Peptides against a protein of PDB entry 6O8C. Designs and how they scored, part 173

Target 1, 262 residues: chain A of PDB entry 6O8C
Amino acid sequence: VGLRYEKISLPKIHPRYDLDGDASMAKAVTGVVCYACRTASTLLLYQELMRKGVRWLVELVKDDYNETVHKKTEVVITLDFCIRNIEKTVKVYEKLMKVNLEAAELGEISDIHTKLLRLSSSQGTIESSLQDISSRLSPGGLLADTWAHQEGTHPRDRNVEKLQVLLNCITEIYYQFKKDKAERRLAYNEEQIHKFDKQKLYYHATKAMSHFSEECVRKYEAFKDKSEEWMRKMLHLRKQLLSLTNQCFDIEEEVSKYQDYT

## One batch from the design tools (peptide; made by RFdiffusion4, then SolubleMPNN)

Design b2_p25_3_s4 (from b2_p25_3, 10 letters changed)
Fold by OpenDDE base, seed 4:
Structure b2_p25_3_s4 (fold): chain B 262 residues (1-262), chain A 25 residues (1-25)
Amino acid sequence: as target 1 above (262 residues)
Amino acid sequence: SAAEEELKKMEEELKKMEKELEELL
């Protein structure tokens, strides 16, 4: 899961003045920083898409939760109604038994009542599970998506723009070094400017690479790791909700068997 | 842009260093 990127490093910068070497080095540096810019942009886009996906998944799971709660509520109402009717029937048969009338079905009805009470207890377990899920999905819960807003890189950080500015400076120096190479020999003053520009190039390149590694890559990796963990937990929660829904259907089916006795 | 301003600051610092180097010559 996540984007693959290649580890990039700056080429070795030789301190010696060499027009051919410096032009080649500058070209390589430009390529590396260009890759960093593109990669940073791609990593940012990935994170933004993932944030949208996270929000979407949260809403989906909330909908699943609400549907499960609705189904549970329906089953509870039906179950409670059935229990009340069976209890009335039991009372009638108990009265008949007291007057020595035939109550052959009393045992069966009492057994049904006991089974319904067990189903009611099972419903209580489902309710507790739903409450747990609700707490986990709540703001500040274990499955809150606050991390998605905090972790990683954001458009407001302007990392791509910062890298692009550095790339522009580096590219300008590269083009100058290409011209210097074509001249084969520079005057003393031009040579000094070239040497100074080489230092500027190194500075910009180092800054770009540090920014890329520390502010783009590192934060992306942290975001990715948290995203993977959170997604796994959310998928597990969805499976739990499905299980609870199925349990509600099972209870409903069992209750339906006893409706003829009410 | 904020990025351009930071770069301008860096350019100013580099220009200061350049001036210091020129003064040493």
Scores: peptide ipSAE 0.022, ipTM 0.512, DockQ to the pose 0.174
Fold by OpenDDE base, seed 1:
Parts: structure tokens; C-alpha cells; sequence
Structure b2_p25_3_s4 (fold): chain B 262 residues (1-262), chain A 25 residues (1-25)
């Protein structure tokens, strides 16, 4: 579901002064940090796309909710109308019985009335379920999307830019180490500069990798996990809404069977 | 030793660079 990336680590940096080894090491470090920078960019893009998807899904589910509520309301109106008509019919037949007129169908009509009242009671359960769903979708609800803005990495964090700055510093040192290697031997002062630059390289590389791991990767993984959990819950909720809609249709269909008696 | 002094100097410069980098980033 989420983006896959390769686990990267810095090569071992030896304290020994070695022009060939240092150039090779610097090249490897440059490659690793370059990969980290590109990966961080990709991870950021993924999260931004997912945030858009989250917002889209929230609106979709809200629409589904509204449709379900609308259908429920329609069924309530229809059912109530049918109940009222049956009750009127029952009263008429009861009056006929009082004047000693046989009404063979009174029992059947009374049974229909009882069934309709039962259906009316089931609507209360649907209403309660809709209210629960509404509460979960509310800003303070369990399915709020506030996490999408809090979790993960954001463009405003400028993680890619920060890594790029460090990469630039590392790259400069690498190019210098290539030159140093070409010289085969450095004078004392140049050797000391090389050693110092090696320490700078180590510092920049370590900082880059720490930043990548702690700020980019860790936060991405947290975002990914949260998004997957939330997505599953949202899809389940959507299925619940569909189920409630179907229940409304079932009630409507049942009521339609009795319309001829009203 | 002279080497230890040079190393110490380098460490101090590194700390300075660290601070500057933290301000930059």
C-alpha cells in the first residue's frame, strides 16, 4: 500500500588518512545522501497525495451519509402515511362491527397494522445508527481527518531542502577529495585541510542521515500506519451506510405490499 | 602533544560549524 524504499546506511568512515580511501568513501557518502534526498521527496509527495485522497474520501462519505438520511426520511414519510391510512380503515371496520355488520377482513387489516408498527420501530434503530455515524464523522469524532494534517512530513518542514543543503556540502568535499587523490601526495597544510574536511563530511553525513531517519522516514511510517487504519475504518463506515440504505429499501418494499389496503 | 592540540582545534572548529549549520537549517 505504501511506498517502498531501500534501507540505507552510511559507509564506515575510517579515521586513517588515505587519499584513495577518502575519495571512495566520500563518493559513497554522496550517493547515500543523494538517495536519501530523493527518497524524502518521494515520501513527501506520497503523503501529500494521500492527504488529498483523505479529503476526497471524507467528502464522499459525507455525501453517502446525506443520501442515506434522505432515503430514511422518505421511508418514514411513506410509512407514516400508510399507518395513518390503515388506522382509519381499522376504525371504519370497528364501527361496522358495532352495528352488527360482519367484517371478515378486519383481522387481516389489524395484522397489517401490527406489521407496519413493527417496521416503524425498526426505523428508530436506523436513526440511532445514523446518529452514531454522524458523531464519528464529526470534527471531534473517531474518524476525524485531523491526523492527516498532524502526522507525517509536510512541505513546510523543508526536509528535502535541508537534506539538499547537506548534500551540497558533502558533494563539494567529495570533489575536493577527488582532486586530492589526483595529487597523490599533499603538503602538510593541504593534508590538514583534508583531514578537517573529512570531519566536516562526517558531520554533514551523520546529520543528513539522522534527519532522514528521524524526521522523514519515522514520520512517514507513522503517517502510513495511521492512514491505513483510518482508511479501513472509513471503508467500513461506508459499508455500514450502504447497509442502512438497503434496510430503508427493504422497509419501503414491505410497505408497498400493503398500499392496496390503504 | 602537537597532534592532540591540532585535534582539539579541529574539534572546536567543528563545534563552531555545527552551530552555524544549525542556524542555517
Amino acid sequence: as target 1 above (262 residues)
Amino acid sequence: SAAEEELKKMEEELKKMEKELEELL
Scores: peptide ipSAE 0.022, ipTM 0.513, DockQ to the pose 0.092
Fold by OpenDDE base, seed 2:
Structure b2_p25_3_s4 (fold): chain B 262 residues (1-262), chain A 25 residues (1-25)
Amino acid sequence: as target 1 above (262 residues)
Amino acid sequence: SAAEEELKKMEEELKKMEKELEELL
């Protein structure tokens, strides 16, 4: 899970004035920072796509929750209706027992009543579980998606643009160093400018790599870790909802066996 | 020395550039 990228590092920059070496170094630095820009863009895109996926999954799980609640409610209504009917039947048979000995049928109905009451008790547990799930999915809950908005990098941070500015500065110096190399020898003033530009290149490159590492890669990795953890929890919650739904179906099936007595 | 003065001038220009870059970013 996640994007694979190569660990990049700046080439060694030698302090010695060397037109050939400096041009080669500048080319290598340009390549590294260019890769950083492209990688930062890709990492940003991944995060934006993941945020979209997170929102979609939240909606899906909320729909699953609502369906489960609906099914639970249906079963509760059916069960309560059956209980009320059995209770009426018990009362009728108790009155009949005073007149005629139909003891065997009363015993069977009483056992059914006891079983239905047990099923009704299990509905309370399902309700509590649904309430827990609802609380976790609610704003500020343990499974809230607020982390997706806070963690990682965002387009508003303009990290790619910042890196691109630095890359442009570096590239300009590289092209100058390529020209300097072609001249083979510089005048004193041009040599001093070259030395100064080399320091500028080092500064821009170091700043670019620090920004890439700290503001792009590190934040991306944090986002990735949070997303993986959250995703696992959401998938587990979805399985819990399915389990609760199945429990409702099981209860409904058992109640259906007793409908002939109601 | 003249070389030390030139180095100091370069350092000052570098600091100016750092400030300008920080303002751009």
Scores: peptide ipSAE 0.022, ipTM 0.501, DockQ to the pose 0.089
Fold by OpenDDE base, seed 3:
Structure b2_p25_3_s4 (fold): chain B 262 residues (1-262), chain A 25 residues (1-25)
Amino acid sequence: as target 1 above (262 residues)
Amino acid sequence: SAAEEELKKMEEELKKMEKELEELL
């Protein structure tokens, strides 16, 4: 998962003065740096889209959590109600047993009471699991999305704009070298200017490639790695929530079997 | 030599441009 981009490298810049060679080299450099600009823009866009996706997923999982908590609460209320009713019934039958009536029915009701108490105990485990999930989703928790704001590149960094400035400088030199090539021979002063511009071109190109590699690609890769890790954890958490929801439904179904005795 | 002095002057101008570019970025 992620954008595939090609590794780019600058062509070799020969120190020898050659109008045809220098024009060709400048064209190639322009192409490489242009690709870097486009790639940087694409990488930035990807990260911005991912940040939106992260925010959306956080809200979705919070909703899932709240629904699970609601369902758990409903089941607890129902279960507690059933337990209270069974306990009242047990007390009545215990009184009847003292006068030698209905001993067999008391045993059955007592068994139901024991089963309900076991179900109630399982609710404590569900509650603890929900609390753990809540802590992980909380600010500063293990699944907080703070990394999405810190990692990677941002529009405010103006990396694309910075690269574009360098590209503009390179392009200007390229166009001059194209003109120089057309002249076929330069006067001494123009030749010296050409040589100087060649050094400028090299400087701008190396700066662009360094900036691209260090500020765009490296930060993007860090963001990508963090996003993949976080996404796996979030998907796992959603599965946990689903499991807890299913456990609540299972308890509710089991309690419903005993409602006829209450 | 005059050529060496001219080269040195060009190198100094390049350094100035580098500084200006760093200020722009």
Scores: peptide ipSAE 0.022, ipTM 0.504, DockQ to the pose 0.087

Design b2_p25_4_s1 (from b2_p25_4, 8 letters changed)
Fold by OpenDDE base, seed 2:
Structure b2_p25_4_s1 (fold): chain B 262 residues (1-262), chain A 25 residues (1-25)
Amino acid sequence: as target 1 above (262 residues)
Amino acid sequence: MSEEELKKLEEELEKAEEELKKALE
């Protein structure tokens, strides 16, 4: 999971005045910073996509939670109803025994009652588990998606635009160096301008690469790591919900075996 | 060279999108 990108570095910039070398260097720098700009854009798009996915997954898991709660509630109602009916039956048979009437089924009914009560106790555990899941999914919970909004880079940071501005400055100097190369020899004043522009090129390039590394790549990697961790936890939670649902079905099936006695 | 690199990144983005979709299904 995550975008793969190549580590980029600036070419070596020689301080020596050389029209051919400077043009070639400027071209290479332009290429590197251009790549950085495009990469930053791609990384941003990836993060925005992931944020959308995170929001979607949260909603999906909340729906799963609600369905599980609904099923649990249904089983509780059914189980409680069955218990009440069995208790009534037990009372009737106890009265019959007091008057010396045959009640051969009393023992069996009492055993069923005990089993149902045990099943009812297990519902408490399921409820506690659901409450725990709810707390984790709640705002401020352990599985809150607030990190997705906080971590990484955002369009509002304008990283791509900042890099593009620097790229434009670099490109302008490159084009000038290309012209300078074509002249083969510069007048003294033009030579001095060329030297100053070379320093500016270095400054812009260094600033661009620093910004790219620190504000784009580093933050992206942090976002990626957090997203992967969060995703694993969410998927695990979803499996837990499924397990709880299955437990409810199992209890319902068990209760259905005793419905003939109610 | 920059265009080729961009193409690679675009391909990786597409793959990531597909993986995300599969993970969410």
Scores: peptide ipSAE 0.018, ipTM 0.484, DockQ to the pose 0.012
Fold by OpenDDE base, seed 5:
Structure b2_p25_4_s1 (fold): chain B 262 residues (1-262), chain A 25 residues (1-25)
Amino acid sequence: as target 1 above (262 residues)
Amino acid sequence: MSEEELKKLEEELEKAEEELKKALE
């Protein structure tokens, strides 16, 4: 998942004074930097959308976790109650057995008791798993969403605005070069101004592309990579949580079979 | 300065949004 963008580069800028060539070059540069501005904006929008999604998913998983913990607690209470009742029954039957009565029934009850104890032991594993999940979701945990606030580009960086300023400067020079081209020949002073403007255009363009590459694209790629990794881990965790929930339901169902003996 | 590249990016964004939506379901 991610935006596909094309790597853009500035056209070659020839040092030679050529009114036609310079106008064409300036047009091309304007186009490239314009693309960079739009791309930067799109990349930012994507990241903001992803951040919203991340926050939503975190809350969803936390809610699921709490529900699972609640269910687990319910099952533990039910199990403990059932175990206590069975233990009382076992004691009664043991007394009866001393007078040579109900031996077969005692065996069945004892087996149920053993099964319940096994189920109770499995709760320890579920608890451990839940603790692990809690640890991972906690602040500073492996699945913390702090990266979403740190990585990538943010509106506060004003990258698009900075690029737009540079684009405006470039565009102004481009329009001047169009006029210069229309003149076919410039006086000496105007020619010198044209040459200086060409250098300015190069400067602005280079600055824009460097900023775009280093502050927009690079950071976006880092954000994208981290988001993909985090998302996979979160989805996996959610599946684990669902599995634990199902285990709790399975245990509850099994215990319900023995309630007739309590 | 053509709008073609912008359109392409918008389409990619839309696809990404849809994929995100599916992942969150």
Scores: peptide ipSAE 0.017, ipTM 0.479, DockQ to the pose 0.012
Fold by OpenDDE base, seed 1:
Structure b2_p25_4_s1 (fold): chain B 262 residues (1-262), chain A 25 residues (1-25)
Amino acid sequence: as target 1 above (262 residues)
Amino acid sequence: MSEEELKKLEEELEKAEEELKKALE
């Protein structure tokens, strides 16, 4: 998962004055920095997309949680109602037992009562699990999405724009070096300018690649790793919610078997 | 990297950027 990019590096720096070589070098540098600009843009877009996805998933999971809580509440109400009815029935049969009637039926009803109480006890476990999930989703919890706003690169960082500025400077020098190459030989002053421009080229290129590596790639990778980890945890949590919902359905189904006695 | 390889990568990235941009809209 995540965008794949090729690792790039600047060509070797040659201090020797060579119009042909310098033009070729400048071309290569321009290409590398251009790639860095494009890559930085793509990485940024990916992160922005992921941030939207994170927000979406958070809301989805919250909805799932609320649905689970709702179902749990419904089951609790139903179960409590059944328990109350069975208890009333037990009392009636106990009275009948005093006159030596319906002894076998009382035993059966008592067993049902015991089973219902056991089911009621299981609701406590479900509640505890839901509370745990709620705590994890809460602000400051283990599954908080604050990292998505902190990690990685952001449009406000203006990384792409900064790289583009450097690329423009580099490109300008490259075009000049093409002209210089076409001249075959430069006068002394022009030669000195060429040499200075070569230094500027390397300066801009180094700055661009350092910025790309340290501020774009590194931060992207950190974001990617964090997002993958968080996503796995969120998906697992969603499965837990589903499991809890199913447990509620199972309890409801079990209770329905005893409705004839209530 | 060769110039040709770099060009190809740039084109691929451009396409990817466009697709991502659309996805963000």
Scores: peptide ipSAE 0.020, ipTM 0.514, DockQ to the pose 0.017
Fold by OpenDDE base, seed 4:
Structure b2_p25_4_s1 (fold): chain B 262 residues (1-262), chain A 25 residues (1-25)
Amino acid sequence: as target 1 above (262 residues)
Amino acid sequence: MSEEELKKLEEELEKAEEELKKALE
């Protein structure tokens, strides 16, 4: 879930020289660009926090993976031990059967052996699944977090600082326009300066809004979309790991039933 | 605003500065 922001647009700038209108316009522009600066800062902060969260989640999932692998390994060792013991028992009973002794017990042990072999086969499937998960979590895998470093905006881009510089220029012009308004009438030279400053204001404002839209908002939206997709995949992966862990416990429990025969 | 539009604005501002400079002479 991403941050909500309001769509902002510059007010209409009238070409006509009007001290009252120009002051009002400049005030509105200052407000819009100020909002852009604050929003850009907030969006940047959100992305940085999300990047930290992504890194944290990656480590968490890796830990879960390692725990699952450890459990799987324990089960494999136990299972292999049981299989070896049952096989020895089967051999002993086969020798006894040659002397016509206790055929019924041999059948039961043989069935246990068959069941253990099936469990061993299922363990192979679990191993394959874990290998798949490992490949997905690898640096070049489908769940790599490289996108988090590439997508979105970064502090090094200095977007907030760039916008702040433009805001400062706009604010200065706004304050001058307030003074001009208070004078009610400007001399010819002052009027020309006012007109020129109005053009500068427009330039700075359009530059700020373009930068905000293209370098802040657009990149943020791209980051947000990728993060949501990645998070869904990671959560699904965690569920898969949990399922595999439970399968290992199930196998361990089943093997424990046969330990009395080994 | 496109880069081309920005460039046009810069050119217009430069022209305006020159005109202002001439007017103040």
Scores: peptide ipSAE 0.021, ipTM 0.481, DockQ to the pose 0.807

Design b2_p25_4_s2 (from b2_p25_4, 10 letters changed)
Fold by OpenDDE base, seed 3:
Structure b2_p25_4_s2 (fold): chain B 262 residues (1-262), chain A 25 residues (1-25)
Amino acid sequence: as target 1 above (262 residues)
Amino acid sequence: SMEKELEELEKKLEEAKKKLEEALK
């Protein structure tokens, strides 16, 4: 889960004026910041993709929930109907027993009635479980997807664009340093400009790396961790729903055994 | 490398979604 990226760092910047060294340094800095820009873009795309996936999964789980609720409702109706019919039968046989008839059959029917009542009691537990699941999926619930909108980086943050601006500034200085290197010697004024540009390069580079680390990577990692946790919980919830559905089927099967008595 | 990984993930996700949708029918 997640994307792999390489850890990057700025090269050492020497304070000494050196046309060859400064050109080489500037090239390296350009490369590092360029990688940061691309990485930031990729991390953003990944998060956007994950957000779409989260929304999709939420809808899927809601559908599963609705199906489970539907099945539970069907079973409740069937079970209640069966119980009512058995109760009527019990009353009839009780009357017959008063005249010493059909005592053995009454016992059997009474046992069936007791079993059905036990099955009915289990429905309350299923209902409670479904309510719990519903509460967890509801807005503000423990499994709400609000975190997906809060955590991580977003296109509106314009992190990639901000980094690109810094990269452009750095690249411009790098090309100037290439020219300076080609001259092999600069006049005093040009030398001073070169020194100032070197300071600017350092400033832009450090700003870019700080922004990349704090606003891109760190937030991405937080998003990733949160998404993994949430995903595990959602998958577990789906399993719970499946279990509840199976319980409903089991009850339905048991009830079907007694249809001849209803 | 990152771009390639993203493309692969996108492809896998779409395939998985399709399979799941078919299984749910």
Scores: peptide ipSAE 0.016, ipTM 0.448, DockQ to the pose 0.009
Fold by OpenDDE base, seed 1:
Structure b2_p25_4_s2 (fold): chain B 262 residues (1-262), chain A 25 residues (1-25)
Amino acid sequence: as target 1 above (262 residues)
Amino acid sequence: SMEKELEELEKKLEEAKKKLEEALK
């Protein structure tokens, strides 16, 4: 999961004045920083998409939770109804027993009653589990999505734009170095300008790569790791909800077996 | 060449991005 990128570094910048070498170096630097810009943009897009996905998943899980709660409530109502009915039946048979009638049937009904009560007891466990899930999904809970807004890079950071500005400066120097190379030899003043521009190139390149590494890549990696962890937990939670739903269905099915007696 | 490597990497990133987008739909 996540976007894979290759670690990039600046080529070695030699201090020696060399028109051919400097042009080649400048070209390479331009390429590296250009890649950094594109990569930063892609990483940003990934994070934005993931944030949308996170929001979507939160809503989905909340819906699942609500459905589970609804099903649980339905089962509780049905179960309680059955229990009440069977209790009435038990009372009737107890009266009949006083006149020495229907002893065997009373035993069977009593067993059913006991089973229903046991099923009713299991509802408490389901309720507790649902409450736990609710607490985890609540604001400030363990599965809160606040991290998605805090971690990583954001469009407001203007990282791509900042890198682009530096790239523009670098590119300009590169084109000048191409011209310088074509001249084969520079006058003293032009040579000095070339040397100064080379220093500027180094400065811009270093700044770009530092920014890319520290503000784009590092933060992206942190976001990615956090998102993966959170996603696993959310998926597990969803499975738990499904399990609880299935338990409700199982109880409902079991209760249905005794409806003939109620 | 570095340029070729960068191009290949960009392609891979775009593909990965597309897959991610599809997975989130």
Scores: peptide ipSAE 0.015, ipTM 0.464, DockQ to the pose 0.014; fails the geometry check
Fold by OpenDDE base, seed 4:
Structure b2_p25_4_s2 (fold): chain B 262 residues (1-262), chain A 25 residues (1-25)
Amino acid sequence: as target 1 above (262 residues)
Amino acid sequence: SMEKELEELEKKLEEAKKKLEEALK
């Protein structure tokens, strides 16, 4: 899970004036910052896609929850109906016993009644579990997706654009250094300009790398960690819902066995 | 079905009640 990126670092910048060395250095710096721009863009895109995925998954799990609740409700209605019918039957048998009529099946009916009551009790635990899941999925719950909006980088931060501006400045200096190299020798004034541009290059490069590391990479890693943790919890929750659904089906199946007697 | 059995039992109960009422007269 997550994008792999290579750790990048700026090449060593020598203070000595060297047209060949400076051109080579500038080329390397341009390459590094270019990679940073591309990486930042890719990391941003990944995060945006993940945010969409998170929202999608939340809706999916909510739908699963609602389906489970619906199934549980159906089972409860059916179970209650069966219990009421059995209770009526028990009452009739009890009355028959009072007048010394045959009640050979009373024991069996009573046992069924007891079993149904146990099933009803188990429904209470399912309800409690569903309530817990609901609380976890609530906006203030442990599985809230608020982190997805807070963590990481966002398009509004304009990190890619900021890096691109710096890259443009660096690239311009690189092209000038390439020309300077071709001249083999610069006049005094041109040499001084070259030296100043080298300082500017260093400044822009340092700023770009700092911004990339602190505002792009660091925040991405934080987002990634949070997303992985959240995803694991959501998957576990989904398994719990499936378990509850299966329990409802099991109860329904057991109740259906008794419906044949009613 | 249990419903049919219940109806049969109710019928028996009513018959028993009638017999009891006759015996108490």
Scores: peptide ipSAE 0.000, ipTM 0.230, DockQ to the pose 0.002; fails the geometry check
Fold by OpenDDE base, seed 5:
Structure b2_p25_4_s2 (fold): chain B 262 residues (1-262), chain A 25 residues (1-25)
Amino acid sequence: as target 1 above (262 residues)
Amino acid sequence: SMEKELEELEKKLEEAKKKLEEALK
């Protein structure tokens, strides 16, 4: 799960003045930093897409929750209605029994009443579970999506742009070193400039790699880990919600069997 | 229906990931 990227490192930069070696080194550095820029961009895009997905999923689950709550409410109303009707019937039969009529039917109705009361008791458990889910989904809850806005890299960080600036500087030096190589030998002044540019290249390269590693990769990995954990929890919650929904349907079905007695 | 929607979302995300991975090559 997640984007696979290769761990990149800068080539060894030798302090010795060598036109051929310096050109080759500069080329390699350019390639590495270029890869870092592209990777940073891709990692950012991934995170932005994931944030959209997270928001969508949260809304979906909230909708599902609301539907489940409505279903539960419907079942409670139906169940309460049935219980009240059965209780009335029981009272009628109790009166009739005093005149030696229909004792067997009273027993059956009483059993139904007992079953309905048991079903009613289960509603408390469902309610408690729904409350737990609501708490988890609420702002500040365990499944809040605040992490998605805090963790990782964001466009506002301008990491890609910062890396691109460094890449541009490095690329310019590389092209100069390519020209220097073609000259085979530089005058003293040009040689000194080359040496200074080599130091600049090193500085830019190290800065780019540090920025990439610390501000892009590390933050991305943290985001990825949190997203995976959060997603697992959300999926589990959805399963729980589905289970509760099914329980409501089961109760409704059971109650429907007794509606003929109401 | 919700399970299917989630599965579809997961598929879309996975496809997007694959596209991004390919772009990084």
Scores: peptide ipSAE 0.016, ipTM 0.459, DockQ to the pose 0.012; fails the geometry check

